# Ledger of designs, part 40: peptides against a protein of PDB entry 5JXT

Target 1, 319 residues: chain A of PDB entry 5JXT
Amino acid sequence: SLLPKKEINVYIGMSEMQVKWYQKILEKDIDAVNGAGGKRESKTRLLNIVMQLRKCCNHPYLFEGAEPGPPYTTDEHLIYNAGKMVVLDKLLKRIQKQGSRVLIFSQMSRLLDILEDYCVFRGYKYCRIDGSTAHEDRIAAIDEYNKPGSDKFIFLLTTRAGGLGINLTTADIVILYDSDWNPQADLQAMDRAHRIGQTKQVVVYRFVTDNAIEEKVLERAAQKLRLDQLVIQQGRAQVAAKAAANKDELLSMIQHGAEKVFQTKGAFGTMAEKGSQLDDDDIDAILQAGETRTKELNARYEKLGIDDLQKFTSESAYE

## One batch from the design tools (peptide; made by RFdiffusion4, then SolubleMPNN)

Design b1_p12_2_s1 (from b1_p12_2, 5 letters changed)
Fold by OpenDDE base, seed 2:
Structure b1_p12_2_s1 (fold): chain B 319 residues (1-319), chain A 12 residues (1-12)
Amino acid sequence: as target 1 above (319 residues)
Amino acid sequence: MKPSRFAERRAA
């Protein structure tokens, strides 16, 4: 029988470099961030800010001129300059020791390019598929990963390319390096490992940059998922149509944690305390805290009705 | 080993 998947949100602090770049993104558009653009502020401008902040949460080297160099090197700086990479590095070492195999999903093909450098640097054998991968190369990569006794530890996928009905039940760990705005895309990604033919407990780690826009991306995705479920259960198909974030929602998402980011000198949370020197106990603490916050997040949305889930409740609108 | 796509983009 297929075991239920275990899903854990892994809340990760920004590195010092991420904080500096996050500040620069906010400062560049400070009038829009402060809501000074009013009704005239374009939704497109806010969406652009959101996309830059999400890039920062993934890796600062997604920006031109961010990477140290010349000379450009693949070294430890690729890891310690991104909180998600620090946690990923420790987590992958544990996963490998357990004899597990892992799917890593991202929205960003350019992040997969960084993850390829990382895999080469750590000596992890991998496969890759994204939206530009030819059909024949996709089949070959899937077959190479799924073959009995495959030496491929990691499969790197864009969430949408991985969602296309493929079977990857030879992996038992799923890492969502970032979240889709559509929770169904992430579910479809998880279902590549969590499907008929899986023999192990599937564990899903969802990376979320703490005190940043990604928390609000996650909350909005969870809200939408619950709304979609309730609409299906109640037969009210018409209610699902408000899928696009409005300007006020986007602004609230951009503002989330921005003040604390501006006040912060250095890194956030465990990244400030330990930097790149996370041990196994630090990882266990992060995973335990993440499991608690995941339960709390789910419990928050499970209690809400359709009418409540249609309202964007920004907690920040009443402070 | 083939350079990563990221390394290729940095060299371009």
Scores: peptide ipSAE 0.089, ipTM 0.752, DockQ to the pose 0.149
Fold by OpenDDE base, seed 5:
Structure b1_p12_2_s1 (fold): chain B 319 residues (1-319), chain A 12 residues (1-12)
Amino acid sequence: as target 1 above (319 residues)
Amino acid sequence: MKPSRFAERRAA
């Protein structure tokens, strides 16, 4: 029988460089961030801020002039300048040592470009699929990864391209490097490994930047997922897909952790204390704290009824 | 140091 998947949110502090770029994004639109833009502040402007903050949470090199160079080089700076990369680098060493194989999902093809450079730098053999991958190349990549005795350790996928009905049960670890606002897209990604033919315990690590916008993206996704589950269970067809995050919700998400980000000199949390020198005990502590916070998050939404969940769900960001 | 493919893809 297929074992239930284990899902763990991995809460990760920003690097010093991420804090600096996160501050710079907020400062560029400080009037909008403070709600001073009034009724004229467009929802589009707030959505753009949200997207820039999410890019920062993924990797600061997604911004022009962030990558050190010229010459542009693949080196340790690719890792230590992003909290998620520091944790990923340690976690992948552990996963490989365990004889596991891993799917890494992101919303951002440009992040997969960084992850390719990282894979080459660490000597990890990989496959890649994104939304621009030709159908034939997609089949070839899947077949190469799933081949008996395949030396491909990592599969890099965009969440949507990876969600398209493929079987990747030759992997037992799933890393969601970022989250889709539609929790169903992330579930579909997980279900590429967690499907008939899987022989191992599937473990899903969801990376979440701590004290940043990604916590609010996660909370919103968890709330929507619980609502979707309750709607299915109650046979209530049309819970009207409530409108996209309103301006106030987007503003609240942007403001989350902003004060602490402005007050912070250097990195956050374990990234401030250890940076790239994270050891196995630090990773175990992060995973244990993540498991606890994951249980608390789930327990918060499990107690809510449909009406309570509907007050906070703005579904329409993905229609 | 190896050249960054990410940098090359950004310049293209």
Scores: peptide ipSAE 0.289, ipTM 0.847, DockQ to the pose 0.662
Fold by OpenDDE base, seed 4:
Structure b1_p12_2_s1 (fold): chain B 319 residues (1-319), chain A 12 residues (1-12)
Amino acid sequence: as target 1 above (319 residues)
Amino acid sequence: MKPSRFAERRAA
């Protein structure tokens, strides 16, 4: 029988470099961040800020001129300059040691490009699929990954390209390196490993940059997912989940943690304390804290009715 | 293995 999947949000501090770039993104559009643009502020501008902040949460090298060089090298700096990479690097060692195989999903093909360099640097054999992968190459990558005795440890996928009905039950670990705005896209990604033919406990690690916009992306996704569930259960098919964030929602998401980011001179959380030198106990602590916060997050939304879940208020998550 | 598209952009 298929075991229920275990889902854990992994809350990760920004590296010092991420903090600097996060500050720079906010400063560039400080008037918009402060809401000074009022009715004149375009939703498009706010969406652009959100996308830059999400890039920063993924990896600072997604920005031009962020990577140290010339010369440009693939080295430890690729890891320590992004909190998610630090955690990923330690987690993958554990996953490999336990004889698991892993799917890594991202919204950003450019992040998969970084992850390819990382895989090569660490000697991890991998497959890749994104939205630009030809159909034949996609089949070949899936077959190469799924073959008996495959030496491919990692499958790198864009969430939406990976969501297209493929079977990857030869993996038992799923890492969502970032979250989709649509929680259903992430569920569909998880269901590549968590389906008929899976013989192991599927564990899903959702990476979430702590004290950053990604917490609000996660909250919004959790809210939407619960709303979708309640709408189905109550037969209220007319209750369209608010598909698109309004300006105020986007602004609140941008502002989340911004003050603390501006006040921070270094890294956040465990990244400030240990940097890239996480041990197994640090990973266990991060995972345990993540499991707790995941339960708390879910419990908050499970108590809410449809009417409450339609209100995107920063406050409704704390009542 | 071919360089990643990221590595290719850094080499260019």
Scores: peptide ipSAE 0.205, ipTM 0.803, DockQ to the pose 0.131
Fold by OpenDDE base, seed 1:
Structure b1_p12_2_s1 (fold): chain B 319 residues (1-319), chain A 12 residues (1-12)
Amino acid sequence: as target 1 above (319 residues)
Amino acid sequence: MKPSRFAERRAA
């Protein structure tokens, strides 16, 4: 019998460089962030701010002029300048020691380019598929990863490219480096490893930047998933249409943690205390705290009815 | 090893 997948949200502090770039993004559009544009503020402008903040949460080198150089080097700075990379680096070492194999999903093909440099730097053998990968090259990469005795440890995928019905049951660990706005896209990604033919317990690690926009992206995705489940169960198809964030919801998401980010000198949380020097105990503490917060998050939405979920999406627009 | 697409863009 296929074991149920274990899902853990891994809450990660920003590096010092991420805090500086996050501040810079907010400052550049401070009038929009403060709601000074009121109802006249462009939804497109708010969506752009959200996308820049999500890029910052993934890696600061996704911005032009952020990478230190010239000379441009592949070195430890690629890791310590992004909180997610610091946690990923320690987690992958543990996973490899356990004899597991890993799927890493991202929405951003440019983040996969950084992860390729990281894999080369650490000597991790990998495969890659994104939206630009030719059909033949995709089949070849899947076959190379899945072959008996494959030396490929990591598969790098865009979430959308991974959604295409492929079987990757030769991996037992899934890392969602970032989240889709559509929780069904992330579920489809997990189902590449969590499928008939899997012999191990599948564990899913969802990376979430703490005190940032990504917490609100996660909450919104959880609300949507619960709403979709209740609509299917109750046969009420009409409720699904409110899926697009309004301006007030986008503004609230942008403002989440912004004050604390402006007040912060240096990094956040464990990144401020340990930086790249996280040990195995620090990783265990992060995973345990993440498991607790994941249970608490799920418990909030399990009790909500359709009307409560609709009100919550409206009330979270006024806070 | 081939440079990554990110490394190639940094060298350009």
Scores: peptide ipSAE 0.195, ipTM 0.802, DockQ to the pose 0.144

Design b1_p12_2_s2 (from b1_p12_2, 5 letters changed)
Fold by OpenDDE base, seed 1:
Structure b1_p12_2_s2 (fold): chain B 319 residues (1-319), chain A 12 residues (1-12)
Amino acid sequence: as target 1 above (319 residues)
Amino acid sequence: MKPSRFAARRAE
């Protein structure tokens, strides 16, 4: 019998460089962030801010002029300048020692380019598929990863490219480096490893930047998933249409943690205390705290009815 | 040190 997948949200502090870039993004559009534009503020402008903040949460080198150089080097700075990379680096070392194999999903193909440089730097053998990968090359990469005795440890995928019905049951660990706005896209990504033919317990690690926009992206995705489940169960198809964030919801998401980010000198949380020097105990503490917060998050939405979920999406627009 | 491939792809 296929074991149920274990899902853990891994809450990660920003590096000092991420805090500086996050501040810079908010400052550049401070009038929009403060709601000074009122109802006249463009939804497109707010969506652009959200996308820049999500890029910052993934890696600051996704911005022009952020990577140190010239000369541009592949070195430890690729890791310590992003909280997610610091946690990923320690987590992958543990997973490899356990004899597991890993799927890493991202929405951003440019983040996969950084992860390729990282894999080469650490000597991790990998495969890659994104939206630009030719059909033949995609089949070849899947076959190379899945072959008996494959030396490929990591598969790098865009979430959309991974959604195409492929079987990757030769991996037992899934890392969602970032989240889709559609929780069904992330579920489809997990189902590449969590499928008939899997012999191990599948564990899913969802990376979430703490005290940032990504917490609100996660909450919104959880609300949507619960709403979709209840709509299917109750046969009420009409409720699904409110899926697009309004301006007030986008503004609230942008403002989440912004004050604390402006007040912060240096990094956040464990990144401030340990930086790249996280040990195995620090990783265990992060995973345990993440498991607790994941249970608490799920418990909030499991009790909500359709009407409560609809009100919550409206009330979270006024806070 | 090897040059960053990510940096190289941005210069193209």
Scores: peptide ipSAE 0.089, ipTM 0.752, DockQ to the pose 0.652
Fold by OpenDDE base, seed 5:
Structure b1_p12_2_s2 (fold): chain B 319 residues (1-319), chain A 12 residues (1-12)
Amino acid sequence: as target 1 above (319 residues)
Amino acid sequence: MKPSRFAARRAE
């Protein structure tokens, strides 16, 4: 029988460079961030801020002039300048040592470009699929990854391209490097490994930048998922469609952690204390704290009824 | 140091 998947949110502090770029994003639109833009602030402007903050949470090199160079080189700076890369680098070493194989999902093809450079730098053999991958190349990449005795350790996928009905049960670890606004897209990604033919316990690590916008993206996705489950259970299909993020919700998400980001000199949390020198005990502590916070988050939304869940739902970002 | 493929793809 297929074992239930284990899902763990991995809460990760920003690097010093991420804090600096996060501050710079907020400062560029400080009037909008403070709600001073009045009725004229477009939902589009707030959505653009949200997208820039999410890019920062993924990797600061997604911005022009952030990568050190010329010459542009692949080195340790690719890792230590992003909290998620520091944790990923340690976690992948552990996963490889365990004889596991891993799917890494992101919303951002440009982040997969960084992850390819990282894979080459660490000597990890990988496959890649994104939304621009030709159908034939997609089949070839899947077949190469799934081959008996395949030396491909990592599969890099965009969440949407990976969601398209493929079987990747030859992997047992799933890393969601970022989250979709639609929790169903992330579930579909997980279900590429967690499907008939899987022989191992599937473990899903969801990376979440701590004290940043991604916590609110996660909370919103968890709320939507619970609402979708209750709607299915109660046969109330019409309830799901109304949940567009309003301006006030987007503003609240942008403001989350902003004060602490402005007050912070340097990195956050374990990134401030240890940076790239995270050891196995630090990773175990992050995973244990993540498991606790994941249980608390789920327990918060499990107690809410449909009416309470509807007040905060924002489905509209991907329709 | 190996050249960044990420940087190269941005220059194209």
Scores: peptide ipSAE 0.090, ipTM 0.762, DockQ to the pose 0.669
Fold by OpenDDE base, seed 3:
Structure b1_p12_2_s2 (fold): chain B 319 residues (1-319), chain A 12 residues (1-12)
Amino acid sequence: as target 1 above (319 residues)
Amino acid sequence: MKPSRFAARRAE
């Protein structure tokens, strides 16, 4: 029988460089961030801010002029300048030592480009599929990854390209490097490993930048997922349509953790204490804390009815 | 190995 997948949110502090770039993004549009634009502030402008903040949470080198150079080098700076890369680097060593194989999903093909450089730098053999991958190359990559005795450890995928009905049950670990606004896209990604033919316990690690926009993206995704479940259970198909965040929701998401980001000198959390020098105990602590917060998040939304789930709960923005 | 698309853009 297929074992139920274990899902763990991995809450990760920003690096010092991420904090600086996150501040810079907020400062550039400070009037919009403070809601001072009033009725004139477009939803499009707020969506652009959200997208820049999400890029920052993924990797600061997604911005022009962020990477140190010329000369541009593939070195440890590619890792320590992004909290997610620091955790990924330690986690992948553990996963490999356990004899597991891993799917890494992102919304951003440009992040997969960084992850390719990282894989080369660490000597990890990988496959890649994104939205630009030709059909023939996609088949070849899947077959190369799934073949018996494949030396490919990592499969790099964009969430949407990976969602397209492929079987990757030769992997037992899934890393969601970032989250989709639609939780169904992430579920479809997980279901590439968590499917008939899987023989191992599938574990899903969802990376979430702590004290940042990504916590609110995750909360909104969890809310939507619960709403979708209740709508299916109650036969009320019409309720699903309000999926797009309104202006006030986007503002609340942008503002989440912003004050603490402005007050922070250096990195956040474990990134401030140890930076790239995380050990196995630090990873265990991060995973344990993540498992607890994941249970708490799920328990919060399990108690809500359809009417409550249709309202964006702004209250968690200031705690 | 061929440089990644990220590495290629940095070499331009």
Scores: peptide ipSAE 0.217, ipTM 0.822, DockQ to the pose 0.137
Fold by OpenDDE base, seed 4:
Structure b1_p12_2_s2 (fold): chain B 319 residues (1-319), chain A 12 residues (1-12)
Amino acid sequence: as target 1 above (319 residues)
Amino acid sequence: MKPSRFAARRAE
């Protein structure tokens, strides 16, 4: 029988470089961040800020001129300059040691490019699929990954490209390196490993940059997912989940953690304390804290009715 | 393996 998947949000501090770039993104549009643009502020501008902040949470090298060089090198700086890479690097060692195989999903094909360099640097054999992958190459990558005795440890996928009905039950670990705005896209990604033919406990690690916009992306996704579930259960098919964030929602998401980011001179959380030198105990602590916060997050939304879940207020998640 | 698209852009 298929075991229920275990889902854990992994809350990760920003590296010092991410903090600097996060500050720079906010400063560039400080009037918009402060809400000073009022009715004149375009939703498009706020969406652009959100997208830049999400890039920063993924990896600072997604920005032009962020990577140290010339000369440009593939080295430890690729890891320590992004909190998610630091955690990923330690987690992948554990996953490999336990004889698991892993799917890594991202919204950003450019992040998969960084992850390819990382895989090569660490000697991890991988497959890749994104939205630009030809159909034949996609089949070949899936077959190469799924073949008996495959030496491919990692499958790199864009969430939406990976969501297209493929079977990857030869993996038992799923890492969501970032979250989709639509929680159903992430569920569909998980269901590549968590389906008929899986013989192991599927574990899903969702990376979430702590004290950053990604917490609000996660909260919004959790809210939407619960709303979708309640709508189905109550037969209220007319209750369209608010598909698009309004300006105030986007602004609140941008503002989340911004003050603390501006006040921070270094890295956040465990990244400030240990940087890239996480040990196994640090990873266990991060995973345990993540499991707790995941339960708390879910419990908050499970208590809410449809009417409450339609209100995207930062406050309604704390009542 | 071909270099990643990221590695290729850094070599340009």
Scores: peptide ipSAE 0.103, ipTM 0.778, DockQ to the pose 0.129

Design b1_p12_2_s3 (from b1_p12_2, 6 letters changed)
Fold by OpenDDE base, seed 1:
Structure b1_p12_2_s3 (fold): chain B 319 residues (1-319), chain A 12 residues (1-12)
Amino acid sequence: as target 1 above (319 residues)
Amino acid sequence: MKPSRFMERRLK
């Protein structure tokens, strides 16, 4: 029988470079961040800020002129300049040592380009599929990954490209490097490993940048998922989940953690204390804290009714 | 090994 999947959010501090770039993004549009634009501020401008902040949470090298050089090198700086890469690097060593295979999903094909460089740098054999991958090349990549005795450890996928009904049950670990605004897209990604033919316990790690926009993206996705479940259970199909955030919701999301980011000199949390020198105990502590916060987040939304879930709550799940 | 698409963009 297929075992239930274990899902945990992994909360990760920003590197020093991410904090500097996050500050720079907020400062560039400080009037919009402070709500000084009022009714005149365009929803498009706020959406652009959210997109830049999400890029920063993924990797600072997603910005032009952020990568150190010339000369440009593939070295440890690719890892230590992004909190998610530091955690990923340690977690992948553990996953490989236990004889597991891993799917890594992102919304950003440009992040998959960074992850390819990382895989080459660490000597990890991988497959890749994104939105631009031809149909024949997708089949070939899936077949190569699923082949009995395949030496491919990692499959890199964009969440939407991986959601297309493919079978990847030869992997037992799923890493969501970032989250979709639609929780159904992430569920569809998990279901590539968690389906008929899986013989192992599937574990899903969802990376979330702590004290940043990604916490609010996660909260909104969890709220939507619970609302969708309650609508189905109650037969209230007329309750359209608000598909798009309003301006006030976007402002609240942008402002979340912004003050602390401005006050921060250096990195956040475990990234400030250990940086790239995280040990196995540090990873266990991050995973344990993540499991606790995941249970708390789920418990918060399980208690809410449809009418409460239709309102954006500005209250942090952690305040 | 072919350079990644990210490496190819950095070399341009």
Scores: peptide ipSAE 0.138, ipTM 0.765, DockQ to the pose 0.141; fails the geometry check
Fold by OpenDDE base, seed 3:
Structure b1_p12_2_s3 (fold): chain B 319 residues (1-319), chain A 12 residues (1-12)
Amino acid sequence: as target 1 above (319 residues)
Amino acid sequence: MKPSRFMERRLK
């Protein structure tokens, strides 16, 4: 029988560079961040801020002029300048030692470009599929990854491109480097490894930047997923979960952790304490804390009815 | 190996 997926949210502090860029993004649009625009603030402006903050949470080199150079090099700076890369780098070493194979999903093809450079730098053999990958090249990449005795350790995928019905049961680890606004897209990505033909326990690591907008993206996705489940169970098919966040929801998401980000000098959490020098015990602590917070998050939404789940409960962005 | 699309952007 197929074992249930083990899903763990991995809460990761920003690097010093990410904090600086996160501050810069907020400062650039401070009036919008403070809600001073009121009714005049466009939803488009807020969505743009959200997109920049999500880029920052993924990697600061997604911004023009962020990468140190010229000369531009592929070196340790590609890792230590992004908290998610620091954790990924340690986690992949563990995964490889365990004889596991890994799917890495992102919403951002430009992040996959960074991950390709990282794979080359670390000597990880990989396959890649995104939304621009030709159908024939997609088949070839899947077949190369799935072949018996494949030397490909990593498969890099955009979440939407990876969701297209493919079988990747030759991987047992899934890393969601970022989250989709639609939790069904992430589920479809996980179900590439968690499918008939899987012989191992599938473990899903969802990377979440701590004290940042990504926590609210995750909460909203969890809320929507629970709502979708309850609607199906109660036969209330007409209760379309409002797909698009309203302005107040977007503002609350932008404001979440912003004050603490402005007060922070240097990196966050484990990134401040250890930086790139995470050991196996630090990774275990991050995973254990993540497993606890994942259970708490799920338990919060399991108690809510349909009517409660239709309301975005912004707890205060400053608590 | 051919540089990634990320490296190709940095070399321009």
Scores: peptide ipSAE 0.189, ipTM 0.827, DockQ to the pose 0.140; fails the geometry check
Fold by OpenDDE base, seed 5:
Structure b1_p12_2_s3 (fold): chain B 319 residues (1-319), chain A 12 residues (1-12)
Amino acid sequence: as target 1 above (319 residues)
Amino acid sequence: MKPSRFMERRLK
């Protein structure tokens, strides 16, 4: 029988470089961040800020002029300049040592380009699929990954491209490097490994930048998922979950952790204490803390009714 | 040191 998947949110601090870029993004649009734009502030402007902050949480090299060079080199700076890469680098060593195989999902094809450079740098053999991958090349990549005795350790996928009904049950670990605004897209990604034919316990690691916009992206995704479940259970098909955040929701998401980010000198959270010197005990502590916070997050939304889940409650995060 | 393929892809 297929074992239930284990899902763990992995909360990760920003690197010093991420903090500096996060500050620059907020400062560039400070009037919008402070809500000074009022009714004249465009939803498009707020969405653009959200997208830049999410890029920063993924990797600062997603910005022009952020990568050190020329010469542009693949080296340790590719890892230590992004908190998620520091944790990924340690976690992948453990996963490989356990004889597991891993799917890595992102919303950003440009992040997969960074992950390819990382794979080459660490000597990890990989496959890749994104939204631009031709149908024939997609089949070839899946077959190469799934073949008996495949030397491919990692499959790099965009969440939407990976969601298209493919079987990747030869992997038992799923890393969601970032989250989709639609929690169903992330579930569909998990279901590539968590499907009939899987023989191992599937473990899903969801990377979440701590004290940043990604916590609010996660909360909104959890809220939407619970609402979708309740709508199905109650037969209330007409309760279209408000798919798009309003201006006030977007502003609240942008403001989340912004004050602490402005006050921070250097790295944030776990990255401030250890940075690239994270050991196996530090990873175990991060995973244990993540498992606790994941249970707390789920328990919060399980108690809410449809009417509560239709309200964007920033405060329900602290009760 | 190997050149960044990420940068090579961005410049194309």
Scores: peptide ipSAE 0.070, ipTM 0.749, DockQ to the pose 0.662
Fold by OpenDDE base, seed 4:
Structure b1_p12_2_s3 (fold): chain B 319 residues (1-319), chain A 12 residues (1-12)
Amino acid sequence: as target 1 above (319 residues)
Amino acid sequence: MKPSRFMERRLK
């Protein structure tokens, strides 16, 4: 029988470089961040800030002029300058040692480009699929990954490209390097490994930058998922909460953790304490803390009815 | 191995 998937949110501190770039993003649009733009602030501007902050949470090298160089090199700096890469690097070593195989999903094809450089640097054999991958190349990559005795350890996918009905049950670990605004896209990604033909316990690690916008992205996604589930269960088809955040929600998301980011000198959390020198005990502590926070998050939304879940969705503005 | 698309952008 297919075992239930285990889902763990992995809360990860920003590196010093991420903090600096996160500050810079907020400072560039400080009036918008402070809500000083009022009714004149465009939703598009706020969405752009959100996207830049999410890029920062993924990797600072997604910004022009962030990467050290010239000369540009693929080295340890690719890892230690992003909290998610530090955790990923240690986690992948553990996963490989366990004889597991891993799917890594991101919303950002440019992050997959960084992950390819990382895979080459660490000597990890990988496959890649994104939204630009031709159909034939996609099939070839899937077949190469799934073949008996495949030496491909990692499959790099954009969440949307991975959602397209493919079978990757030859992997048992799923890493969501970032989250989709639509929780169903992430579920569809997980279901590439968690499907008929899987023989192992599927474990899903969802990376979440702590004290940053990604916590609010996760909360919103969890809320939406719970609402969608309750709507289906209650047959209330009309309660399809408009998926689009309003301006105030976007502003609140941008403001989340911003003050602490401005006050922070250096890195956050475990990244401040140990940087890239995480050991196996540190990873276990991060995973255990993540499992606890995941249970707490789920328990928060499980207690909420449809009406409570809707209050946080912008449809309450018409009463 | 071919450089990644990220590496190729850094080499240009």
Scores: peptide ipSAE 0.053, ipTM 0.739, DockQ to the pose 0.144

